# Peptides against a protein of PDB entry 3OAK, part 117

Target 1, 145 residues: chain A of PDB entry 3OAK
Amino acid sequence: DDLEQYLDEKILRLKDEMNIAAQLDIDTLNKRIETGDTSLIAMQKVKLLPKVVSVLSKANLADTILDNNLLQSVRIWLEPLPDGSLPSFEIQKSLFAALNDLPVKTEHLKESGLGRVVIFYTKSKRVEAQLARLAEKLIAEWTRP

## One batch from the design tools (peptide; made by RFdiffusion4, then SolubleMPNN)

Design b1_p28_6_s4 (from b1_p28_6, 11 letters changed)
Fold by OpenDDE base, seed 5:
Structure b1_p28_6_s4 (fold): chain B 145 residues (1-145), chain A 28 residues (1-28)
Amino acid sequence: as target 1 above (145 residues)
Amino acid sequence: MEKMKKIKEELEKEEEEAEKEWEELVSK
């Protein structure tokens, strides 16, 4: 199936790009911590965010997204940063919004680690209240009978 | 630096709690 293969490759490329962006931001922040150079700004995830949101919002890509564990990269993007901070408000908001429309199943949450991370966002004292509520909504949706 | 240490400790606690809660959810 040419289309299936094409879609798989598309998602896997994005997955790779997301992972690279996350690592670059981590590297930037680690260097910032090491050197004290406050001019070092982590921007890679922010730059890629529109593309990520676009892909996650495509209904025809849902199966491909889930089958290729793109949610693992979403999880990675939501992980705390080297300095203990959380990803930007916009990243959190955009990803939670996008996740809300995906037919996520328990197995996807397990294989990606996303379940634990989203629960974390319901509990963290540093998460904005509105985003914590979005996280709670997701958990409720994913665990409802 | 001290602030970062405190944040890291709090973060670790929150992550552990999240892990525990997740495991409880998937076990049901």
Scores: peptide ipSAE 0.565, ipTM 0.904, DockQ to the pose 0.596
Fold by OpenDDE base, seed 1:
Order: C-alpha cells, then structure tokens, then sequence
Structure b1_p28_6_s4 (fold): chain B 145 residues (1-145), chain A 28 residues (1-28)
C-alpha cells in the first residue's frame, strides 16, 4: 500500500546515501595515499551516521530495513578502508548497537555479507576489545538454534 | 608504507579466517 511504498522509498534513499558516503570516503583515502596529503580526511560516513542510527533504531522500520537489504550498506560501512584502517570507533559502536535490536536472520546475513564482516570484528587485533565483545554477542545471538 | 604493508597483511589473514568461519557456520 501507500505506507509500505513510502517506507521502502525512505529506506532505499538512505541506502543510496550510505553507499555514496562510503565511496566518497574511499575516494578521499585513495587520494590521500596517492598524494600523501594528510589534510585529506574521510568524513562522509561520520556526517551521515546520526541519520543512519536514527533510522536503524525505529522499530516500525525493521521489516523495511531487512526487506530492502539495508544491511548491505551497513556491511559496506564496516569494511576496511584503502589504507587498511577500520571505520571510526563511533561508527562501529553505533552500528553494532543498532544491529543488536534488529530481528536479523541468517538469510539477511547472507544476502548482505554482514555475517562474515562481523566475525572479522571478533578476530581483528586492531578492533577495540569493547567492540570485539559486541561483535561476539551479535554472532552468538545470530547463531543460536 | 611499511606499516601499511604490515597492516594489510594482517588484515588479509584476519579476513580469510573470518570467511572460513562464516562458511562453516552457514553450512550447518
């Protein structure tokens, strides 16, 4: 119906914005590596983060979020950057917290690639212990019978 | 550059391990 379509469009717009933000940050960091210009700072994801968190926290959007594979964009935001660095602590923390309240199923993890990425965060030596534990909690919840 | 190389090597290893573990989980 009209409401369903409205919600789908809202999520799809956010998905697009997230993907653009991620690509812009990648481009910035690639340029930084290429030129050595340390004044180049990737800030697009950080700027958009409050909006992402706001949407992910809305219970009435959960089905729309999952049905439109917004988790693919979440996965993209969690991927390592061209310089080998990880997304900011705040991005990791906020996304893991938001994921904790979503009714994520195995199918969503497969179609988004998020499962592998979250497992990565449980293993990486560069991930803060606090965030690694959050990742572990998510994996434990998702793999429960 | 050397630091980045080391980071990339470690990252690749960790990603490979994560992929293996994920595949094992979803295959069950």
Amino acid sequence: as target 1 above (145 residues)
Amino acid sequence: MEKMKKIKEELEKEEEEAEKEWEELVSK
Scores: peptide ipSAE 0.556, ipTM 0.902, DockQ to the pose 0.572
Fold by OpenDDE base, seed 2:
Structure b1_p28_6_s4 (fold): chain B 145 residues (1-145), chain A 28 residues (1-28)
Amino acid sequence: as target 1 above (145 residues)
Amino acid sequence: MEKMKKIKEELEKEEEEAEKEWEELVSK
C-alpha cells in the first residue's frame, strides 16, 4: 500500500546513501595510501551515522529494514578499510547497539553477510574488548535455539 | 608499507576464521 511503499523508498534511499558514503571513504583512504597525503580523512560514514542510527532505532521500520536488506549496508559499514583499519569506535558501538534491538533472523544474516562480519569482531585482536563483548552478545542472541 | 602488509595478513586470517565459524554455525 501507500505507506509500505513510502517506507520502502525511505529505507532504499538510506541504503543507497550508506553505500555511497562507504565507497567515498574507501576512495579517500585509497588515495591517501597512494599519495601519502595524511590530510585526507574519511568522514562520510561518520557524518551519516546519526541518520542511520535514527532509522535503525525505529520499531515501526524494523520489517522494512529487514525486508530491504539494509543490513547489507550495515555490513559494508563494518568491513575493514583499505588500509586494514576498522571503522571508528563510534560506528561500531552505535551499530552494535542498534542491531541489538532488531528482530534479526538467520536468513537476514545470510543475505546481508552480517553474521560473518560480526563474528570477525569477536576474533580480531584490534577490536576493543567492550565492542568484542557486544559482538559476542549479538552472536549469542542470533544463534539462540 | 610493511606494517600495513602485516595488518592485512592478520586481517585475512581473522576473516577466514570468522567465515569458518559462521559456516559451522549455519550448517547446524
Scores: peptide ipSAE 0.564, ipTM 0.904, DockQ to the pose 0.606
Fold by OpenDDE base, seed 3:
Structure b1_p28_6_s4 (fold): chain B 145 residues (1-145), chain A 28 residues (1-28)
Amino acid sequence: as target 1 above (145 residues)
Amino acid sequence: MEKMKKIKEELEKEEEEAEKEWEELVSK
């Protein structure tokens, strides 16, 4: 199926872009730690965020997103950074909102590692209360019979 | 940096707790 192949390739390209953005931000922050240069700012994920949100919000891509484990890249984006900080408020908010509209199953949470990470957001002392509540909502939805 | 060390320690604890909770949920 030509359309199916096209959609797979589209998602896989985005997955790659997301992983690259995450790594670039990690590299930036590692260098910041090593050099003490506070002018080094990690912004690659933030720059790509609109595209990520756009793709995640498309209902016709849901199956392709889940089948290609794009949630692994979402998990990577939510992971703590080398300096111990968390991704930006906007990234957290946007991703949690997008996840709320996806038919995520337990198998997807396992293969992506997203389940553990979202639980982390329900308990971290450095997460904004409103985002912690969103994380709690997701966990509740995913664990519902 | 001492502050960063403290943050990392707290982070490690929170991640460990999250992992345990996730494992418990999945094991059911």
Scores: peptide ipSAE 0.569, ipTM 0.905, DockQ to the pose 0.592

Design b1_p28_7_s1
Fold by OpenDDE base, seed 2:
Structure b1_p28_7_s1 (fold): chain B 145 residues (1-145), chain A 28 residues (1-28)
Amino acid sequence: as target 1 above (145 residues)
Amino acid sequence: MSEERKREEEERELEERQKALLEKLEQP
């Protein structure tokens, strides 16, 4: 099936791009800490965010997204940064919103590690209330009978 | 129901959901 193969390749490429963006931002922030150069700004994830949201919002890509463990890259984007800070408000908001529309199952949460990270967002006092509520909604959905 | 009681119930429900999800994640 040429279409399925194309979609798999598309999602895998995005997964790689997301992972690279995350690593580049980590490298930037680590260098900022090491050198004290406050002009260094991590912008790679923010730049790629519109593309990520666009892909996650496509219903016809849901199976491909889940089967290729794109949620692992989503998890990576949600993890705290080297300086202990959280990803930007926009990244959190957009990803939580997109996750709400995906038919995420327990197996996807396990293989991606996303479940534990979202729980973190419901427990952390550093998370803004609006975003914590979005995370709570996800937890509620994932624990439905 | 008072606002305080409502908040307490919401917090308990959240904790129960968190626990439930963790249990699901730990299942083989």
Scores: peptide ipSAE 0.539, ipTM 0.873, DockQ to the pose 0.857
Fold by OpenDDE base, seed 5:
Structure b1_p28_7_s1 (fold): chain B 145 residues (1-145), chain A 28 residues (1-28)
Amino acid sequence: as target 1 above (145 residues)
Amino acid sequence: MSEERKREEEERELEERQKALLEKLEQP
């Protein structure tokens, strides 16, 4: 219906914006590595983060979020950057918190690749303990009988 | 229960959950 179409379009627009932000940050960091210009700072994801969190926190958007595989873009935002670093503390914390409130099922984890990435955050020694614990809570919820 | 035993148990539980999730992700 009209409402479903509107919500789909909204989520797909956000998905596109997230993917663009991720790519722009990757491009910035690659250029920083190539040129040695330390003034180049990747800020696109951070700028978009409040909008992402706002959308992920709305219960009425949960089905649309999951059906349109927005979690794939969430996964992309959580992946290591070209310089080997992880996304900012705020990005990790905000996304893990938002994911905790979504009714994520195995099929969504498969199609997004998010499951394996979150497992990475429970294993990596580079991850802050507080964030590793948030990732562990997600794993616990996703493996509930 | 000692703190060491508690940590060991928590680690085992985490490993089991990780394994369980991976198994789910690998199933058709």
Scores: peptide ipSAE 0.538, ipTM 0.871, DockQ to the pose 0.883
Fold by OpenDDE base, seed 4:
Structure b1_p28_7_s1 (fold): chain B 145 residues (1-145), chain A 28 residues (1-28)
Amino acid sequence: as target 1 above (145 residues)
Amino acid sequence: MSEERKREEEERELEERQKALLEKLEQP
């Protein structure tokens, strides 16, 4: 119906925006490495984060989010950057919090690659303890019978 | 149980959950 179509389009637009933001930040950091220009700061994901969180937190969008594999873009946002650094604390915290309220199934973890990335956050010593605990909670939820 | 023993147990439990999730992800 019209509502379903609207919601699909909304999520697909966001997915595209997220992917673009991630790529722009990667490009910025690659240029920073190449030129040594430390004034180059990757900010595109941070700018878009409030919109992402707003969408992920809406229960009525859960099915649309999962069906359109928005979690793939979430995974991309969580991956290490070209300089080896992790995404900002706020990005990690917000995404992990939002993921707790989604009815994520194994199939969604597989098609997005999110499962393996979240496991990474529970193993890496580079991750803040608070964020590692959030990642651990997700794994606990995803492994419950 | 000592605090150290408790921490070790929690770490083992985490590792088991990690392994369990990976196994689920590898299943057809």
Scores: peptide ipSAE 0.540, ipTM 0.871, DockQ to the pose 0.838
Fold by OpenDDE base, seed 3:
Structure b1_p28_7_s1 (fold): chain B 145 residues (1-145), chain A 28 residues (1-28)
Amino acid sequence: as target 1 above (145 residues)
Amino acid sequence: MSEERKREEEERELEERQKALLEKLEQP
C-alpha cells in the first residue's frame, strides 16, 4: 500500500530527526561541561517540538506511530540530560499531553522503554508537580484492567 | 477525610499503580 509506505517513511524520518536532535543537545551539553562555555545552549529538541506534537496529535497516524516505535524517541527525549537536568517544561508537558491521546499498549511500553521513564517522572522530586500529575494520569491509563 | 489523609491515600494508590505497571513490563 502506497499510503502505508508513505506514512511509515514519514514517521521513520521524524524518528530519525528526533534522535538526532536529542544527540545534538547531549553533545552541546557535554561540550558545555567540558569547555565551560556557558553560551552553549541545547535547543534542537525545542526547535523540533512543534513538529513532533503535530504528528503525535494526528489520529490517522496513531497506528503508524506505534508500529514504528516512535515512542522510543519520545522516551529518549524525556530522559535526563548529561548535566542531570530534565528536558524543558514545555517538552514534558507537550509530550505527556500527546501520549494521553494515543492508544498505548503494554507492548509499546516495553519496546520503547517509555513505561519506566514515565514512572520515573512520578517518583522524582525534581519534576514539577503539574507534570508529575500528568505522568500519573498516564500510568493510571496504562494500568487499567 | 483530611487533606493529608487524602494525599497519603493518593500516594499509596500511585505506588500500587507503579508496581503494577512495572510487573507488566517485566513479564515476558
Scores: peptide ipSAE 0.543, ipTM 0.874, DockQ to the pose 0.843

Design b1_p28_7_s2
Fold by OpenDDE base, seed 3:
Structure b1_p28_7_s2 (fold): chain B 145 residues (1-145), chain A 28 residues (1-28)
Amino acid sequence: as target 1 above (145 residues)
Amino acid sequence: MEAEEERRRREEELERRIERLLELLEQP
């Protein structure tokens, strides 16, 4: 119906915005590596984070979020950056918190690639212990009978 | 001794869950 279509469009727009933000940050960091210009700072994801958190926290959008594979964009935001660094602490923390409240199922993990990325966060020595524990909690929930 | 054993148990449990998740992700 009209409401479902509106919600789909809203989520798809956000998905596009997230993907653009990620790519712009990647471009910035690639240029930083190529030129050595340390004044280049990737901030597009950080700027968009409040909007992402706001949408992910709305229970009435959960089905639309999952059906439109917004988790693929969440996965992209969590992937290591070209310089080998991880996204900011706040991005990690906010996304893990939001994921904890979503009814994520195996099919969503498969189509988004999010499962393997979260596994990475439980094992990487570069990840803060607090965030690794949040990742572990997600895996526990996703593997619960 | 007890603390180390508990930590090992938690790590083993995590590893089992990771293996289970990977199996789920690999299934068609």
Scores: peptide ipSAE 0.578, ipTM 0.887, DockQ to the pose 0.928
Fold by OpenDDE base, seed 2:
Structure b1_p28_7_s2 (fold): chain B 145 residues (1-145), chain A 28 residues (1-28)
Amino acid sequence: as target 1 above (145 residues)
Amino acid sequence: MEAEEERRRREEELERRIERLLELLEQP
């Protein structure tokens, strides 16, 4: 219906915004590496994070989020950056918290690639212990009988 | 020692869950 279509469009727009933010940050960091200009700071994801968290936290959007594979963009935001670093602590923490409240199913993990990325966060030595534990909790939830 | 054993158990449980999840993800 009209409401569902409206919500779909909103989520798809956010998905696009997230993808753009990720790419812009990648471009910034690549340029930083290339030029050595340490004044170049990747801030696009951080700037958009509050909006992402707001959307992910809305129970009435859960189906729309999952059906439109917004989790693919969440996965992209969690992937390592060109300089080998991980996304900011705040991004990791906020996304893991938001994911914990979503009724994520196996099909969504497959479609988005998010499952493998979260597994990475449980194993990587570069991940803060606190965040690794949050990742573990997600794995636990996704593997419940 | 007790803390180490607890960590070991937690790690083993995590590995079991990871294996299960990977199995789920690999199923077409």
Scores: peptide ipSAE 0.577, ipTM 0.888, DockQ to the pose 0.911
Fold by OpenDDE base, seed 1:
Structure b1_p28_7_s2 (fold): chain B 145 residues (1-145), chain A 28 residues (1-28)
Amino acid sequence: as target 1 above (145 residues)
Amino acid sequence: MEAEEERRRREEELERRIERLLELLEQP
């Protein structure tokens, strides 16, 4: 099936791009910490976010997204940064919204580590209340029969 | 008081769901 192969390749490319963006931002912030250069700003994830949201929002890509463990890259994007900060408000909001529309199952949560990260967002006092509630909604969806 | 009680109920429900999720994640 040429279409399925095309979609797999598309998602795997995005997954790679997401991982690279995350690492570049980590490198930037680590250098910022090391040098004290406050002009260093991590922008790679923000630049790629529209593409990520576009892909996650397409129902026809859901199976490909889940089968290729794109959620692992989503989890990586949600992890705390080297300076202890969290990803931008827009990244959190967009990802939580997109995740709400995906048929995420326990197996996907296990292989991606996303479940524990979302739990973190419900418990952390550093997370905006609005976003914590979105995280709560995800947990509610993942735990109902 | 009503707002506080509602917040408490929501928090308790969240904790139950978190516990359930953790159980799901820990099961082989």
Scores: peptide ipSAE 0.579, ipTM 0.889, DockQ to the pose 0.821
Fold by OpenDDE base, seed 4:
Structure b1_p28_7_s2 (fold): chain B 145 residues (1-145), chain A 28 residues (1-28)
Amino acid sequence: as target 1 above (145 residues)
Amino acid sequence: MEAEEERRRREEELERRIERLLELLEQP
């Protein structure tokens, strides 16, 4: 199926882009820490965020997203940064919103590690209350029989 | 007092759900 292949490739490309963006931001922040150069700002994820949100919001891509473990890259984007900070408010909010509309199953949570990360967001005192509530909603949805 | 009670109930519910999720994640 040509369409199926096309969609797989599209998602895999995005997955790669997300991983690269995450690593570049990590590199930037590590360099900032090492050099003290405060002009170094991590913004690769922010730049890519609109594309990520666009893809995650498309119902017709849900199966492809889940089958290709794009959620692993989502998890990576949600992990704490080298300086101990969390991803921007916008990134968190957008990703949590998008995740809410995906038919995420236990197997996807396992293979991506996303489940434990979202739990972190419900418990961390560093997370904005609004975002913690969004994380809670995800947990609720994932645990509904 | 009411707000505190609501918060407590919410926290308890969250904890139950987290526990359930962890159980799911631990299942082979």
Scores: peptide ipSAE 0.574, ipTM 0.886, DockQ to the pose 0.814

Design b1_p28_7_s3
Fold by OpenDDE base, seed 4:
Structure b1_p28_7_s3 (fold): chain B 145 residues (1-145), chain A 28 residues (1-28)
Amino acid sequence: as target 1 above (145 residues)
Amino acid sequence: MSAEEERRKREEELERRIKALLELLEQP
């Protein structure tokens, strides 16, 4: 199916872009640590966030998103950074909101590692209460009978 | 229920769900 192939390629390209953005931010923060240059700010994920949210919000892309394991890149974006900090408030909030509307199944959680990361967000003392509640909501949805 | 009772209940429910989720994730 030509449309299916097109959508797969679109999602895979976004997946690559997300992974690159994450790595560039990691590189920036590692350099910040190494040089002490506090002017270095990791902004690549934030710049790409609107595109990520746009794609994740499309109901017609849900199957393509899940089948291509885009959630792995979402998981990567949610992981702590080299300096121990978490992704920006906006990244966390936007991703949790988008995840809430996806028909995520156990197999997707396993393939992406997202399940364990979201659990982390419910327990970490570094996470804002509002975002911890969003993480709790996801876990509730994923564990419904 | 009091605020404290509600918080306690919510926390207990979360722990149960986390346990359930971990079990799902660990299954082959």
Scores: peptide ipSAE 0.590, ipTM 0.896, DockQ to the pose 0.813
Fold by OpenDDE base, seed 5:
Structure b1_p28_7_s3 (fold): chain B 145 residues (1-145), chain A 28 residues (1-28)
Amino acid sequence: as target 1 above (145 residues)
Amino acid sequence: MSAEEERRKREEELERRIKALLELLEQP
């Protein structure tokens, strides 16, 4: 199906862009640590965030998103950074909100690793209370009978 | 219910759900 193929390609392109953005930010922060150059700021994920949220919010893309394991890239964006910090408040908030509207199943959590990462956000003392509650809501949705 | 009781219940429910999710994730 031509439409299905088009949508797959669209999601796979975004997945690649997300992975690149994450790696570039990691590289920036590693260089910042190594050189002590505090002018180095990791901004690639933040710049791409609106596009990510836009795609994740489209109901007609839900199946394509899940089938192509875009959630793996979402998981990567949520992981701690080289300096030990977490992604920005806005990234966390936006992703948790977007995830809440997706029909995520156990198999998607397994293949993406997202389940364990979201559990982390419910327990970590480094996470803002507001965001921990959003993570808790996701866990609740994923464990419904 | 007091705020403390409400927090306790929320934490207990979260722990139950986390356990359930972990069990799902550990299954083949």
Scores: peptide ipSAE 0.593, ipTM 0.897, DockQ to the pose 0.878; fails the geometry check
Fold by OpenDDE base, seed 3:
Structure b1_p28_7_s3 (fold): chain B 145 residues (1-145), chain A 28 residues (1-28)
Amino acid sequence: as target 1 above (145 residues)
Amino acid sequence: MSAEEERRKREEELERRIKALLELLEQP
């Protein structure tokens, strides 16, 4: 129906925006590495984060989010950057918090690749302890019988 | 229990859950 179509389009647009933001940040950091210009700062994901959090936090969008594999874009945002660094603390914290409120199923983890990435955050020594605990909480939720 | 014991148990539980999740993710 009209509402379903509207919601699908909204999520798909956000998905595209997230992917673009991620790529732009990657491009910025690659250029920073290539040129040595330390004034180049990747900010596209941070700028879009409030919108992402707003969408992920809406209960009425949960099914649409999961059905359209928005979690793939969430996974992309959580992946290490070209310089090996991780996304900002705020991005990690906000996404982990939002993910905790979604009814994520195994199939969603498979199609998005998010499961493996969150596992990474539980094990990586580069991750802040606070955020590792949030990742652990997600793993606990996803492995409940 | 001590803080060390709690940490150990937490780590062990996490490893069990990670193993379980990986098994789920690797299934067709």
Scores: peptide ipSAE 0.596, ipTM 0.898, DockQ to the pose 0.853
Fold by OpenDDE base, seed 2:
Structure b1_p28_7_s3 (fold): chain B 145 residues (1-145), chain A 28 residues (1-28)
Amino acid sequence: as target 1 above (145 residues)
Amino acid sequence: MSAEEERRKREEELERRIKALLELLEQP
């Protein structure tokens, strides 16, 4: 199926872009820690965020997103950074919102590691209350009978 | 229910759900 192949390639390209963005930001922050150069700012994920949100929000891409484990890249984007900080408020908010509309199943949580990360966001004292609530909502949906 | 009771209930429910989710994630 030509359409299915096109969609798979689209999602896999985005997945690769997300992973690259995450690594570049990690590299930037590691260098910042090493050198003390506070002018080094990690911006790659933020720059790519609109594209990520656009894709995650398309209902016709849901199966492709889940089948290609794009959620693994989402998990990576949500993980704490080398300096111990969390991703930006906008990244957290946007991703949690998008995840809420996806038909995420246990198998997707397993293969992506996303479940444990979202649990972290419900427990961490560093997370803003409103975002913790969004994380709680996700857990509620994922544990719905 | 008071606000405090509601908060407690919410926290307890969250803990139950987290436990359930972790069990799901650890199942073969």
Scores: peptide ipSAE 0.596, ipTM 0.899, DockQ to the pose 0.822; fails the geometry check

Design b1_p28_8_s2
Fold by OpenDDE base, seed 3:
Structure b1_p28_8_s2 (fold): chain B 145 residues (1-145), chain A 28 residues (1-28)
Amino acid sequence: as target 1 above (145 residues)
Amino acid sequence: EEEEEREEEREREEELREREKRLLELME
């Protein structure tokens, strides 16, 4: 199906863009640590976030998102940064909200590693209470009988 | 009221830890 192929390619391109954005931010923060230059700010994920949210919010893309393991890139975006900090509040909130609307199954959690990362957000003292509650809601949904 | 809030928080924490355990088991 031509439409299916188009959607697959769209998601795969976004997945690649997300991975590149994450790596560029890591590189920026590693250089910041090495040089002490506090003017170096990681902005690539934040710049791409509106596009990510737009895609994740489309109900008609849910199957394509899950089948192409875009959740792996979501997991990467949620992981702690080299300086020990977490992604911005806005990134966390937007991704947790989007994940709540996806029909995520155990197989998707296994292949992406997302489950363990979300558990981290329920335990970390660095996470805002509001976002910890969103993470808790996801775990509740994923563990329903 | 404060005691009630603390009790509710303890209950939520316990439920969360149980769910986390179940999730980890599902991923094995």
Scores: peptide ipSAE 0.509, ipTM 0.842, DockQ to the pose 0.854
Fold by OpenDDE base, seed 4:
Structure b1_p28_8_s2 (fold): chain B 145 residues (1-145), chain A 28 residues (1-28)
Amino acid sequence: as target 1 above (145 residues)
Amino acid sequence: EEEEEREEEREREEELREREKRLLELME
């Protein structure tokens, strides 16, 4: 119906925005590596984060989020950056918190690749302990009988 | 007590690794 279509479009727009933000940050950091210009700062994801959190936290959007594979964009946001760094602590924390409240199923993990990235966060020595624990909690939830 | 704490930590680590394995299997 009209509402469903509206919600789909909303989520798809956000997904696109997230992907663009991620790519712009990647481009910035690649240029930083190439030029050595340390004044280049990747901030596109940070700027968009409040909107992402707002959407992910709405229970009425859960089905739309999952059906449109927004989790793929979440996965992209969580992946290491070209300079080897991780996304900001705030991005990690916010996304893990939001993921905890979503009814994520195996099919969503498969199509998004999110499961493997979250496992990365349980293993990486660069991840803050607090966030590693959040990642562990997600895995526990996703593997609960 | 210290040894008990280390043992508990190892057990938690093992449980995590098992869950990760299960998750990966589910995703195959």
Scores: peptide ipSAE 0.509, ipTM 0.839, DockQ to the pose 0.917
Fold by OpenDDE base, seed 5:
Structure b1_p28_8_s2 (fold): chain B 145 residues (1-145), chain A 28 residues (1-28)
Amino acid sequence: as target 1 above (145 residues)
Amino acid sequence: EEEEEREEEREREEELREREKRLLELME
């Protein structure tokens, strides 16, 4: 299936781009900590976010997204940064919103580690209440009988 | 009013913790 192959390649490319963006931001922040250079700003994830949201919002890509474990990259984007901070409010909000529309199953949560990260967002005192509620909604949907 | 709100919040919190527990169990 030519279409299936095309979609797989598209998602895998995005997955790679997301992982690279995350690593570059980590590297930037680590260097900021090491050198004290406050001019170093991590912006790679923010720059890529519109593309990520666009892909995650397309219903026809849901199966490809889940089958290729793109949620692992989503999990990586949600993890705490080297300075202990969380990703930007916009990243959190956009990803939680997008996740709400995906038919995520237990197997996807397990292979991506996303389940545990979202639980973190329901427990952390550093998370904005609005985003904690979005995380709670995800947990509710994923555990609904 | 405040008492009702506190009770509702406690119930939501309890439900959430049970769901989280279930999710972790499913992922074992």
Scores: peptide ipSAE 0.505, ipTM 0.841, DockQ to the pose 0.820
Fold by OpenDDE base, seed 1:
Formats: structure tokens, C-alpha cells, sequence
Structure b1_p28_8_s2 (fold): chain B 145 residues (1-145), chain A 28 residues (1-28)
């Protein structure tokens, strides 16, 4: 199917863009730590976030998203940064909201490692209470009988 | 009222821990 192939390619391109954005932000913060240059700010994920949210919110892309393991890139975006900080509040909130509407199954959690990261968000004292509750809701949904 | 709230919070926390355990088991 031509449309299916087109959608796969789009999702894979986004996955690459997300991974690049994450790595660039990591590089920025590592350089900030190394040089002490406080003018260095990690903004690549924030810049790409609207596009990510737009894609994740489309129900007709759910199968393509899950089949191409885009959730691995979502997991990467949620992981703590080199300085121990978390991604911005908006990134966390947007991703948790988007994940709540996806038909995530055990196989996707296993393939992406997303489950372990979300558990982290329910345990960490660095996470805002509001976002911890969203993480709890995801775990509840993923473990429903 | 405060005691009830604390009890509800404890129950919520216990349920969360159980779900986390189940999730980890599913991912093995």
C-alpha cells in the first residue's frame, strides 16, 4: 500500500529527528557542564515538540507509530539529562497526554523500554505532582486486566 | 477527615506499587 509506505517513512523520519534533537540537547548540556558556559541552552526537543505532539495525537497514525517503535524515541525524550535535570514541564505533560490516547500494548512497552521510565516518574521527587499523577494513570491503563 | 485522606493516599500508593510490579513482570 502506497499510503502505508508513505506513513511509515514519515514516522521513521520523525523518529530520526527526535533522536537527533535529544542527542543535540545532551551534547549542549555536556558542553555546558564542561565549559561552564551558562549561555548554552538545550532547546532542540522544545523546538520539535509541536510536530511530535501533532503526530502522536492523530488516531489514524497509531498503528504506524507503534509498529515503528516511535515510543523508544518518546522514552529517550523523557529520560533525565546529563546534569540530572528532567525535560521541560511542557514536554512531560504533552507526551504523557499523547501516550494516554495511544493503544499501547505490552509488546510496545517491552520494545521501547517506556514502562521503566514512566515508573521512574512515579517515584522521583524531582517530578511535579501533577505529572506524577499522569504517569500513574498510564501505568494503571497499561496494567488493566 | 484527615485520617481518611491519609488512608486513601496509602491505598493509592499500595495499588500503584502493585501495578508497577505487574508492569515489570509483563516486560520480562
Amino acid sequence: as target 1 above (145 residues)
Amino acid sequence: EEEEEREEEREREEELREREKRLLELME
Scores: peptide ipSAE 0.510, ipTM 0.842, DockQ to the pose 0.879

